# Peptides against a protein of PDB entry 2MBZ: the designs that were tried, part 4

Target 1, 143 residues: chain A of PDB entry 2MBZ
Amino acid sequence: GINLTPEEKFEVFGDFDPDQYEEEVRERWGNTDAYRQSKEKTASYTKEDWQRIQDEADELTRRFVALMDAGEPADSEGAMDAAEDHRQGIARNHYDCGYEMHTCLGEMYVSDERFTRNIDAAKPGLAAYMRDAILANAVRHTP

## One batch from the design tools (peptide; made by RFdiffusion4, then SolubleMPNN)

Design b1_p29_3_s4
Fold by OpenDDE base, seed 5:
Structure b1_p29_3_s4 (fold): chain B 143 residues (1-143), chain A 29 residues (1-29)
Amino acid sequence: as target 1 above (143 residues)
Amino acid sequence: TKTSAAALAFLSRLGASAEELARARALLA
């Protein structure tokens, strides 16, 4: 789990308790490499680490929203670059994230309504846009 | 514009099954 005090969790995540999903995640993904790697990496994360991760995610969200607002297609260089940064961020902070894994995550963003609703809170259709950008980025990097 | 903490926290712990990865490979083929 996330090794933060209740107060620290609130400061970083607000009213949301990330540990509320721990049982579900363990049940669904406990045997995956991603789960094991994430548990190992995040075990040492401080409040500042988690805050940095949140800030990076927020910044990336703003980039995608700006691209959408500008009318840039999801397979534009800008959108694909943002998707690449997203992939690299996951790889750096959580687990090895190849293009296949990233594509799976993108599909989850639109197939799991919990993700869709939370992502689209920033802008309607953002989850779908991200999925498309992720796929486009994966395609351009697939020989 | 802001990323949901709930979405990020949930995502950070999820991976993909072999079957899901196979589907991804199909999409990239």
Scores: peptide ipSAE 0.141, ipTM 0.771, DockQ to the pose 0.585
Fold by OpenDDE base, seed 4:
Structure b1_p29_3_s4 (fold): chain B 143 residues (1-143), chain A 29 residues (1-29)
Amino acid sequence: as target 1 above (143 residues)
Amino acid sequence: TKTSAAALAFLSRLGASAEELARARALLA
């Protein structure tokens, strides 16, 4: 799992421990390239690396929330750009994330109630908004 | 929030099955 002490994990992730899902993730996606890439890449991550990743995720969440609050459609340039940054962040930090993979993730955000609940904790409907933005961004980049 | 960031980090570590990718390809085709 994540190579951090319990204290470091708490500092970075708080009460949410991603490693609590390690078994499920392995069962569902353990044979995928994404899983292997992520494990290999994150194996060397320091606390500072994880904190940076969390900060980026927080910023992106705030960005999407701000877009929603402003009434920007999920297929607006602003929303699609946020989705693109999200995709690139995954690619940079975890695994190769093409538009197809990103679309799959977006669908998971709304199809798995656990993810929906976690995401919508920031703002109701955020998961659906992100999914729509992700899809729109994928479409605009698919000739 | 910290919880949201952690959730997104978790989501980012997940992959997709061949079937899910096929569905995505269909959506983007």
Scores: peptide ipSAE 0.162, ipTM 0.789, DockQ to the pose 0.685
Fold by OpenDDE base, seed 3:
Structure b1_p29_3_s4 (fold): chain B 143 residues (1-143), chain A 29 residues (1-29)
Amino acid sequence: as target 1 above (143 residues)
Amino acid sequence: TKTSAAALAFLSRLGASAEELARARALLA
């Protein structure tokens, strides 16, 4: 679980409260490996750990934006490498994230308006760019 | 963003299947 004070949770997660879904998530997915892995990993996380996770996400966002600004295609080595780092970050911090799962996440970024809006706040079209990079990275690793 | 990170953390606790992800998206609404 997220072992933070209410103030710390606000500092890290802002207006989104993931704990509001804890009971339902446990009821519906508590027997999955991903759930168990995530619960086990995050149980020991400090505020600094959660902040690090956010910082890593922000860094990747800046990296993707820079790639877009440079005109690099989403299937460029640079973009695919950024996608790979994104996948590995999820695997390291949360749960085993294979290429299929990562592709699903990418699709969510463009199909869920909430994610699209949040991601594109950094740069319009970023969600689609990330999705395409994620897909390209998955393809090159699963020939 | 903070919201995106929190949402990802939430999804990370749900599962690894496409179906689970779809359900998670609905919960985040």
Scores: peptide ipSAE 0.047, ipTM 0.680, DockQ to the pose 0.247; fails the geometry check
Fold by OpenDDE base, seed 1:
Structure b1_p29_3_s4 (fold): chain B 143 residues (1-143), chain A 29 residues (1-29)
Amino acid sequence: as target 1 above (143 residues)
Amino acid sequence: TKTSAAALAFLSRLGASAEELARARALLA
């Protein structure tokens, strides 16, 4: 799990505790490379590291919302670039995230209601927009 | 803390099964 005190977890994640999904994650993805890599990378993360990751995620969310508000299609250069930054952020902080993996994650955002609900809290339809941008970005980077 | 950031924290522990990756490959084909 995340090596933070309850107080630190609250400061970083508020009322959301990722560790509540530990069992499910282990059951579904415990034998994947992504799981192993994530466990290895995050094992040494401090409160400040997690806060940085959260801040980056917030910034990316605002960026996608702004694109939607501006009417930019999900396959626009701006949206695809945001998707690319999202992919790279996952790669740096959690696990190797190729375009196929990223596409899978995008599909999960719209197929798992828990993800959809959490993401769309920022803006209705954001999960679908992200999924479409992720797919478009993956396509343009697939020779 | 914003909900989208929390969602990413949840995502950080997730991956993709061989089956899911196969579907992704099909989408990119």
Scores: peptide ipSAE 0.144, ipTM 0.768, DockQ to the pose 0.643

Design b1_p29_4_s2
Fold by OpenDDE base, seed 3:
Structure b1_p29_4_s2 (fold): chain B 143 residues (1-143), chain A 29 residues (1-29)
Amino acid sequence: as target 1 above (143 residues)
Amino acid sequence: EEERRREEERRERERREREERERRRRARA
């Protein structure tokens, strides 16, 4: 779980409680290396760390939305760079995230309605755009 | 007047904090 007081959780996440999904996440992913790495890494996180992660997510969302609004293709340099920053953010904050893993996450964003709904709250079609940018970025980095 | 001003400032702060929490919820997937 998140090592924050109820007040700190409210300040960082507001009405969203990430711990409400802990059992489902454990059931689906609990035996994966990614889950173990994430639990180990986040065990030392402070409120400031979680706030930073949320700020990074907000920034990335704004960046992708701006690219879409500008009409930049998902395989543009700008979109692929945003996808790369997303991948690196996962690696810094949670678990080792190679390009194959990143593409799997991108597919999940469009196949799991909960992810799609949450992402597309910023802009309709954002999840699909991110998925496509993730794929393009993986292709350009795969020899 | 001063009490009303302080109440308005509190309401504006609470509004901004709510909007920020909602943004974080939408950005997190």
Scores: peptide ipSAE 0.021, ipTM 0.453, DockQ to the pose 0.030; fails the geometry check
Fold by OpenDDE base, seed 4:
Structure b1_p29_4_s2 (fold): chain B 143 residues (1-143), chain A 29 residues (1-29)
Amino acid sequence: as target 1 above (143 residues)
Amino acid sequence: EEERRREEERRERERREREERERRRRARA
């Protein structure tokens, strides 16, 4: 689990228990190398590390919302670049995230109602937009 | 005046970041 004090967890994650999200990921991915890598990597994370990860996630959300508000297609260069940054963020912070894995995550965002609800809290249809951008980015990087 | 403006901009950024995080928290609950 996250090696933060209850107070630190509250400061970073508030009333949301991040372990709940980890449980969802574990149910889907718990027997994968991704899960193992994530646990190994995050075991050393400080409060500041987790805060950075949350800030990066928030920034990415704002970026996708801005693209949607601008009417940019999900397969636009801007949207695909945002998807690439998302993939790279996962790779840096959690586990090796290739384009196939990334597309699987994108599909999960629209197929798992819990993820959809969470993502679309920022903007309705955001999960679908992200999924489409993730797929487009994967396609452009597939040899 | 410039210092006040910078502080207001910082506070607005922090507010937006907090509000977005709170929206995510509420949606996950």
Scores: peptide ipSAE 0.018, ipTM 0.478, DockQ to the pose 0.035; fails the geometry check
Fold by OpenDDE base, seed 1:
Structure b1_p29_4_s2 (fold): chain B 143 residues (1-143), chain A 29 residues (1-29)
Amino acid sequence: as target 1 above (143 residues)
Amino acid sequence: EEERRREEERRERERREREERERRRRARA
């Protein structure tokens, strides 16, 4: 879980407690290297760290939305670069995230309705756009 | 003037980020 006080959690995440999914996440992913790495890395995170992560995620969301609004294809350089930054953000903040892992996450964004709904809250179809950009970015970086 | 502009840009960014967080939170039902 997130080692923040209830007040700190509220300040960062609002009324939504991300730890409400802790059991589900552990059940689904608890035996993965990614889960272990994330737990180890995030165990030392401060409120400021979590706020930074949220801010980075929000900025990336805006970037993808702007690309969509501009009519940029998901396999454009701009979209693929945004996907790369997303991958690097995961790698920096949570766990080692290679291109294959990233494509798996992208697929989850469109296959898990909860992710899809949460992502598409910014713009309808954003989850699919992100998935496609993630895939394109993976392809361009695969020999 | 440049400092004022930078501060306004920062405030606008923070507002947008907050609004985006609120949108995501509302969708987490």
Scores: peptide ipSAE 0.020, ipTM 0.528, DockQ to the pose 0.037; fails the geometry check
Fold by OpenDDE base, seed 2:
Structure b1_p29_4_s2 (fold): chain B 143 residues (1-143), chain A 29 residues (1-29)
Amino acid sequence: as target 1 above (143 residues)
Amino acid sequence: EEERRREEERRERERREREERERRRRARA
């Protein structure tokens, strides 16, 4: 798990429960190479590393919400670029994330109510918008 | 012009409300 004190976890994640997210990932991906890679990579992460990752995630959330508020389609260049940055962020911080795996994650965001509720805390429908942008980005990068 | 202004004001209000929710979520209770 994340090797932070309860105080440090709260400072980084606030009311978001990273242990709940880890449990969901373990239940769905625990027997995959992705899970192994994530455990190996994140084992050395400091509080500052987790804070950086959270800041990147928050920035991406704001970017998607801004696109939604502007009425930009989820298959717009802006939305697809945000989805690509999301994919690359996962690859950099956690595990190798191809377009197929990314589309699976996007589908989980709308099919698992716990993920949906957590994501949509920023804006109702954000999980669905992200899923659609992720899919569109995967399509444009598939020959 | 008036419609554009109203839309900008709406977006700014929604941004502020979101930032306040995020601030509350990160605030120590």
Scores: peptide ipSAE 0.009, ipTM 0.451, DockQ to the pose 0.019

## One batch from the design tools (peptide; made by RFdiffusion4, then SolubleMPNN)

Design b1_p30_3_s2
Fold by OpenDDE base, seed 4:
Structure b1_p30_3_s2 (fold): chain B 143 residues (1-143), chain A 30 residues (1-30)
Amino acid sequence: as target 1 above (143 residues)
Amino acid sequence: MRLGLAGVHHLMVRAGATEEELARVREELA
C-alpha cells in the first residue's frame, strides 16, 4: 500500500483513496508481473513522489481535455502524442507498459464504470477519448 | 480538481494481466 499518513494521503489524493482497492487488486492480479513491478516501485515512494505522479496525471488530463475542447480527433497527432506520454508515464511510475498493455488499460477505462466515472469527472467522454487515442497510438507504433 | 489518475494507474495493475484481455487487444490491433 501507500505508506503515507492519512493527512498526506488526503493532501495528495483528496477524497480518493487508492488503497481501498488494494485487496481487490491483489486478489485479481497479485501474481502478475505488473503487480510485482508496481509494488516494488511504489514501496519507496515518498509524499513528494506521489505528488509528482499526481501532478503528471493532472497535466495529462488537462492536455486531453484541451484536445477535446479544440475538436482534435482522438487519432490526431496531438492526441496520439498525449497517449504516448501517458504510456511512458505508466512505464516510469508503475510497470512496464507496452502498446498491448496500454490498449487493455484504455478498454478498462470505458468498460469499468469506476474508472469511467473517475475520468469523466474532468470532462464527459474523456475516458472514451483516451481509449481511442491510446488505440490510435498503438496502431501507429505497430508494424 | 484532482482526478487521481495516478491512483487509478496504481490500481490499473488490475487491467492488463489476463490473457483474455490481451487476446482482445491483439485482435483490435490486427
Scores: peptide ipSAE 0.101, ipTM 0.647, DockQ to the pose 0.614; fails the geometry check
Fold by OpenDDE base, seed 1:
Structure b1_p30_3_s2 (fold): chain B 143 residues (1-143), chain A 30 residues (1-30)
Amino acid sequence: as target 1 above (143 residues)
Amino acid sequence: MRLGLAGVHHLMVRAGATEEELARVREELA
């Protein structure tokens, strides 16, 4: 799991404990390349590393919300660029994330109510908007 | 294809937030 003390976890993640899903993740995807890569990369992460990752994710969320508020369609250049940055962030911090993988993640955001609820907490419909932007970005990079 | 939470760990941190934490996030990001 996350190699932080309970205090450090609280400082970075607040009331959310990412390790609460450790068993489920291991049981369902423990034999995948993505899981192995993520465990390998994150094993050495410090509190500062996790905080940076959270800050990047928060900024990206703000960016998507701003795009929605501005009425930009999910297949706009701005939305697709945000989706690309999201994909690259996953690749840097967790595991290799191609466009097909990214598309699958986007579908999970709208099909798993746990993700939908948490994402839409920032703005209703955000999960669907992100999914659509992810799809559009994948299409433009896969002619 | 549906991929597991291992692939979206960074977002999963948000998935487990309490109602109060989610409310704070909404206020901050709105």
Scores: peptide ipSAE 0.067, ipTM 0.644, DockQ to the pose 0.062; fails the geometry check
Fold by OpenDDE base, seed 2:
Structure b1_p30_3_s2 (fold): chain B 143 residues (1-143), chain A 30 residues (1-30)
Amino acid sequence: as target 1 above (143 residues)
Amino acid sequence: MRLGLAGVHHLMVRAGATEEELARVREELA
């Protein structure tokens, strides 16, 4: 898991405990490349690394929310660019994330109520908006 | 207010998607 003290985890993640899903994730995806890549990458992460990742995620969330508030469609350049940055962030910090994988993640955001609830905490409908932007971004990069 | 989704991606990976799900994704990308 995350090699932070309980206090450090609270400082970085607040009331969201990512390790609460550790057992389920291991059972369902423990034999996948993505899981192995994530475990390998994050094994060396410091508190500062996790904080950076959280800051990046916060910024991206605010960016998507701002796009929604502005009425920008999910297939706008702004929304697709945000989706691309989201994909690249996953690839950089966690596991290889191609456009197909990213699209699958987007679908998970709307099909798994736990993801939907967590994402929509920032703004109702954000998960669906992200899914649509992710798909649009994938399409524009798939000739 | 904490808005980060970092804890979501590093654990709950969609790497276990079924062949049917992947087929649907590929169709949407085509």
Scores: peptide ipSAE 0.091, ipTM 0.629, DockQ to the pose 0.520
Fold by OpenDDE base, seed 3:
Structure b1_p30_3_s2 (fold): chain B 143 residues (1-143), chain A 30 residues (1-30)
Amino acid sequence: as target 1 above (143 residues)
Amino acid sequence: MRLGLAGVHHLMVRAGATEEELARVREELA
């Protein structure tokens, strides 16, 4: 699990506790490469590291919300660039994330209601918007 | 209240990195 005190976890993640899903994730996906990479990387993360990751995610969320509010399509340059930053952030912080993997994750955002609910807490429809932007970004980077 | 996407990324380990793992995820999500 995440090596933070309950107080530190609250400061970083708020009321959301990612460790509440630890058993389920381990049971279903504990033998995947992505899981192993994530566990290895995050094992050394400090509170400052987790806070940085949260700050980056929050900024990305604000970017997508701003794009939606401006009426920019999910396949706009701005939306696709945000999707690319999202992909790179996953690769940097958690596990290798190519365009196919990213597209799979985008689909999960709209197929798993738990992801949809958490993502759409920032803005209704954000999960679907992200999925579409992720797909568009993958397409433009695929020969 | 505070629900950043970073917490969601922790759950993203539900995705596979290999083609076989990706196929399994697709089947489960279908």
Scores: peptide ipSAE 0.060, ipTM 0.619, DockQ to the pose 0.378; fails the geometry check

Design b1_p30_3_s3
Fold by OpenDDE base, seed 4:
Structure b1_p30_3_s3 (fold): chain B 143 residues (1-143), chain A 30 residues (1-30)
Amino acid sequence: as target 1 above (143 residues)
Amino acid sequence: MKLGLAGVHHLMVRAGASEEELARVRAELA
């Protein structure tokens, strides 16, 4: 799990503890490269690392929300660029994330109610908007 | 509960490893 004290976890993630899903993740994806990469990378993460990741994620969330509020289509350059940054952020912090993988994640955002609820907490419809932007970004980068 | 994308990303480790899902995505992107 996340190598933080309970106090540090609370400071970074608040009442949300991602480790609550550790067993499910291991059971379903424990034999995948993504799982192994994530465990290897995050094993050395400090509180400051996790805080940075959280800050980056929050900034990206605000960026998507701003795009939605501005009425920018999910296939706009702005939305696709945000999706690209999202993909790259996952790649840096967690596991290799190609466009195919990213599209799968996008679909999960709208098909898994747990993700939908968590994402839409920032703005209703955000998960769907992200999914559409992710798909558009993948398409524009696919030969 | 305070939920951020950092927590979501941590959970995302699960989403990327199914060949079935990847095959579907490949078909959609083709």
Scores: peptide ipSAE 0.091, ipTM 0.648, DockQ to the pose 0.586; fails the geometry check
Fold by OpenDDE base, seed 1:
Structure b1_p30_3_s3 (fold): chain B 143 residues (1-143), chain A 30 residues (1-30)
Amino acid sequence: as target 1 above (143 residues)
Amino acid sequence: MKLGLAGVHHLMVRAGASEEELARVRAELA
């Protein structure tokens, strides 16, 4: 799990504890490269590291919301760039994330109600918008 | 309560993709 005290976890993640899904994650993906890479990378993360990751994610969320509010389509350059930054952030902080993997994650955002609920807490329809932007970004990078 | 993407992605970080999911993606990108 995350190597933080309960107090530190609360400060960074609030009421959402990612470790509550540890068993499910291990059961479903414990034999994947992504899981192994994530365990290796995050094992050394400090509170400051997790806070940085949280800040980056929040910034990206605001960016997507702003695009939606502005009426920018999910296949706009702005939305696709945000999706690309999202992909790169996953790759940097967690595990190798190519365009195919990223598209799979995007689909999970809309197919798993838990993800949809959590993402759409920022704005209704955000999960679908992200999925569409992720797909568009993948398409433009797959000639 | 609003949850940040960091928490959501932490779940995804451990997710990977099944062969069926990859097949769907390949079909969509084809």
Scores: peptide ipSAE 0.070, ipTM 0.643, DockQ to the pose 0.581; fails the geometry check
Fold by OpenDDE base, seed 3:
Structure b1_p30_3_s3 (fold): chain B 143 residues (1-143), chain A 30 residues (1-30)
Amino acid sequence: as target 1 above (143 residues)
Amino acid sequence: MKLGLAGVHHLMVRAGASEEELARVRAELA
Protein backbone atom coordinates (compact mmCIF):
# COMPACT_ATOMS: atom_id res chain seq x y z
CA GLY B 1 0.00 0.00 0.00
CA ILE B 2 1.02 3.57 0.65
CA ASN B 3 4.44 3.86 2.21
CA LEU B 4 3.34 6.13 5.04
CA THR B 5 2.71 5.68 8.72
CA PRO B 6 -0.88 5.70 9.87
CA GLU B 7 -0.46 9.20 11.23
CA GLU B 8 1.07 10.45 8.01
CA LYS B 9 -1.73 8.93 6.00
CA PHE B 10 -4.23 10.64 8.22
CA GLU B 11 -2.50 13.97 7.77
CA VAL B 12 -2.64 13.62 4.00
CA PHE B 13 -5.90 11.79 3.34
CA GLY B 14 -7.85 12.53 6.49
CA ASP B 15 -10.27 10.03 7.91
CA PHE B 16 -10.44 8.26 4.57
CA ASP B 17 -8.03 5.37 4.22
CA PRO B 18 -7.48 4.75 0.53
CA ASP B 19 -5.83 1.43 1.27
CA GLN B 20 -9.17 0.05 2.36
CA TYR B 21 -9.77 -0.73 -1.29
CA GLU B 22 -6.38 -2.26 -1.98
CA GLU B 23 -7.63 -5.82 -2.08
CA GLU B 24 -10.57 -5.05 -4.32
CA VAL B 25 -8.43 -2.98 -6.67
CA ARG B 26 -5.86 -5.74 -6.93
CA GLU B 27 -8.57 -8.26 -7.63
CA ARG B 28 -10.23 -6.19 -10.33
CA TRP B 29 -7.31 -4.39 -11.92
CA GLY B 30 -4.18 -6.20 -10.84
CA ASN B 31 -3.41 -7.33 -14.36
CA THR B 32 -3.71 -3.91 -16.00
CA ASP B 33 -0.83 -1.73 -17.11
CA ALA B 34 -2.23 1.20 -15.19
CA TYR B 35 -2.11 -0.77 -11.96
CA ARG B 36 1.47 -1.85 -12.52
CA GLN B 37 2.61 1.64 -13.46
CA SER B 38 0.91 3.16 -10.47
CA LYS B 39 2.43 0.64 -8.11
CA GLU B 40 5.85 1.30 -9.54
CA LYS B 41 5.60 5.09 -9.39
CA THR B 42 3.96 5.44 -6.02
CA ALA B 43 6.30 2.99 -4.35
CA SER B 44 8.86 5.77 -4.01
CA TYR B 45 6.47 8.55 -3.06
CA THR B 46 7.11 10.44 0.13
CA LYS B 47 4.60 12.16 2.34
CA GLU B 48 5.40 15.36 0.52
CA ASP B 49 4.66 13.72 -2.80
CA TRP B 50 1.27 12.51 -1.64
CA GLN B 51 0.48 15.90 -0.16
CA ARG B 52 1.34 17.58 -3.43
CA ILE B 53 -0.88 15.19 -5.33
CA GLN B 54 -3.73 15.88 -2.95
CA ASP B 55 -3.24 19.62 -3.23
CA GLU B 56 -3.35 19.40 -7.00
CA ALA B 57 -6.51 17.33 -6.90
CA ASP B 58 -8.17 19.70 -4.47
CA GLU B 59 -7.32 22.66 -6.65
CA LEU B 60 -8.75 20.93 -9.67
CA THR B 61 -11.91 20.18 -7.74
CA ARG B 62 -12.25 23.85 -6.87
CA ARG B 63 -11.79 24.77 -10.51
CA PHE B 64 -14.55 22.47 -11.66
CA VAL B 65 -16.86 23.64 -8.90
CA ALA B 66 -16.19 27.25 -9.84
CA LEU B 67 -16.97 26.50 -13.46
CA MET B 68 -20.24 24.86 -12.49
CA ASP B 69 -21.16 27.75 -10.23
CA ALA B 70 -20.45 30.15 -13.06
CA GLY B 71 -22.76 28.21 -15.33
CA GLU B 72 -20.02 27.25 -17.75
CA PRO B 73 -20.98 24.23 -19.82
CA ALA B 74 -18.89 21.10 -19.51
CA ASP B 75 -17.75 21.52 -23.10
CA SER B 76 -16.56 25.07 -22.54
CA GLU B 77 -12.93 25.89 -23.08
CA GLY B 78 -12.48 26.37 -19.37
CA ALA B 79 -13.99 23.02 -18.49
CA MET B 80 -12.07 21.19 -21.18
CA ASP B 81 -8.83 22.83 -20.05
CA ALA B 82 -9.51 21.66 -16.52
CA ALA B 83 -10.12 18.18 -17.86
CA GLU B 84 -6.85 18.31 -19.75
CA ASP B 85 -5.00 19.31 -16.61
CA HIS B 86 -6.70 16.44 -14.85
CA ARG B 87 -5.50 14.02 -17.51
CA GLN B 88 -1.96 15.34 -17.37
CA GLY B 89 -1.94 15.10 -13.61
CA ILE B 90 -2.88 11.45 -13.76
CA ALA B 91 -0.20 10.83 -16.35
CA ARG B 92 2.44 12.60 -14.30
CA ASN B 93 1.61 11.04 -10.96
CA HIS B 94 0.15 7.61 -11.62
CA TYR B 95 0.09 6.02 -15.06
CA ASP B 96 -0.01 6.73 -18.76
CA CYS B 97 -3.33 8.38 -19.38
CA GLY B 98 -4.32 8.96 -22.95
CA TYR B 99 -7.65 10.34 -23.97
CA GLU B 100 -9.23 6.93 -24.24
CA MET B 101 -8.15 5.98 -20.75
CA HIS B 102 -9.28 9.34 -19.47
CA THR B 103 -12.75 8.87 -20.88
CA CYS B 104 -12.87 5.45 -19.25
CA LEU B 105 -12.12 7.05 -15.92
CA GLY B 106 -14.76 9.68 -16.51
CA GLU B 107 -17.32 7.02 -17.25
CA MET B 108 -16.37 5.22 -14.07
CA TYR B 109 -17.07 8.40 -12.13
CA VAL B 110 -20.73 8.14 -13.02
CA SER B 111 -21.14 4.38 -13.30
CA ASP B 112 -19.59 3.42 -9.97
CA GLU B 113 -21.78 4.78 -7.21
CA ARG B 114 -18.88 4.88 -4.79
CA PHE B 115 -16.98 7.27 -7.03
CA THR B 116 -20.06 9.33 -7.73
CA ARG B 117 -20.88 9.70 -4.07
CA ASN B 118 -17.35 10.63 -3.12
CA ILE B 119 -16.89 13.13 -5.94
CA ASP B 120 -20.30 14.72 -5.50
CA ALA B 121 -19.46 15.34 -1.87
CA ALA B 122 -17.75 18.48 -3.15
CA LYS B 123 -20.75 19.49 -5.23
CA PRO B 124 -23.79 17.58 -6.45
CA GLY B 125 -23.38 16.70 -10.09
CA LEU B 126 -19.64 17.20 -10.12
CA ALA B 127 -18.94 13.64 -11.26
CA ALA B 128 -21.22 14.01 -14.25
CA TYR B 129 -19.78 17.42 -15.03
CA MET B 130 -16.26 16.05 -14.94
CA ARG B 131 -17.22 13.11 -17.12
CA ASP B 132 -18.72 15.42 -19.69
CA ALA B 133 -15.73 17.74 -19.63
CA ILE B 134 -13.36 14.81 -19.96
CA LEU B 135 -15.27 13.53 -22.95
CA ALA B 136 -15.39 16.95 -24.58
CA ASN B 137 -11.68 17.39 -24.07
CA ALA B 138 -11.00 13.99 -25.60
CA VAL B 139 -13.16 14.80 -28.60
CA ARG B 140 -11.42 18.08 -29.31
CA HIS B 141 -8.06 16.32 -29.24
CA THR B 142 -9.11 13.41 -31.44
CA PRO B 143 -10.64 15.00 -34.54
CA MET A 1 -17.80 10.86 4.95
CA LYS A 2 -17.00 13.76 2.66
CA LEU A 3 -13.96 12.99 0.57
CA GLY A 4 -11.82 15.15 -1.60
CA LEU A 5 -11.02 14.28 -5.17
CA ALA A 6 -7.57 13.20 -4.04
CA GLY A 7 -9.02 10.20 -2.30
CA VAL A 8 -10.92 9.24 -5.40
CA HIS A 9 -7.77 9.59 -7.46
CA HIS A 10 -5.98 7.14 -5.24
CA LEU A 11 -8.63 4.58 -6.03
CA MET A 12 -8.37 5.43 -9.70
CA VAL A 13 -4.63 4.95 -9.64
CA ARG A 14 -5.32 1.29 -9.22
CA ALA A 15 -8.57 1.20 -11.14
CA GLY A 16 -7.39 1.12 -14.72
CA ALA A 17 -9.98 0.08 -17.23
CA SER A 18 -11.64 -3.20 -18.08
CA GLU A 19 -11.89 -4.45 -21.61
CA GLU A 20 -15.60 -3.81 -21.49
CA GLU A 21 -15.08 -0.20 -20.46
CA LEU A 22 -12.43 0.27 -23.11
CA ALA A 23 -14.77 -1.15 -25.70
CA ARG A 24 -17.48 1.30 -24.73
CA VAL A 25 -15.09 4.22 -24.86
CA ARG A 26 -13.72 3.18 -28.22
CA ALA A 27 -17.24 2.97 -29.55
CA GLU A 28 -17.99 6.47 -28.32
CA LEU A 29 -14.78 8.11 -29.48
CA ALA A 30 -14.01 6.07 -32.59
Scores: peptide ipSAE 0.054, ipTM 0.635, DockQ to the pose 0.535; fails the geometry check
Fold by OpenDDE base, seed 2:
Structure b1_p30_3_s3 (fold): chain B 143 residues (1-143), chain A 30 residues (1-30)
Amino acid sequence: as target 1 above (143 residues)
Amino acid sequence: MKLGLAGVHHLMVRAGASEEELARVRAELA
């Protein structure tokens, strides 16, 4: 799991413990390349690394929320650019994330209620907005 | 408490769970 002390985990993630899903994830996707890549990359992550990742995620969340509040459609340049940054962030920090993979993640955000609730904690409908932006970004980058 | 996206997507890798899902995505992107 995440190589942090309980105190460090609390400082970075608060009351949310990602490792609570470790067994389920291993059971369902333990044989996938993405799982292996993520485990390999994150095994060496320090508290500072995880904090950076959280900060990036929070910034992107605020960016999407701002777009929604401004009434920008999910297929706007701004929303698609935010989706692209999201994709690149996943690629850097976790696993190879092409446009197909990214689109699958977007679908998961709206089809798994646990993801939906976690994402929509920032703003109701954010998961669906992200899914649509991710799809639009994938379309514009796919020949 | 508001949760960040980084806390969830790095673990639940649904995208790699099914080739049928990938095929669906490819069809949707076409």
Scores: peptide ipSAE 0.084, ipTM 0.649, DockQ to the pose 0.511

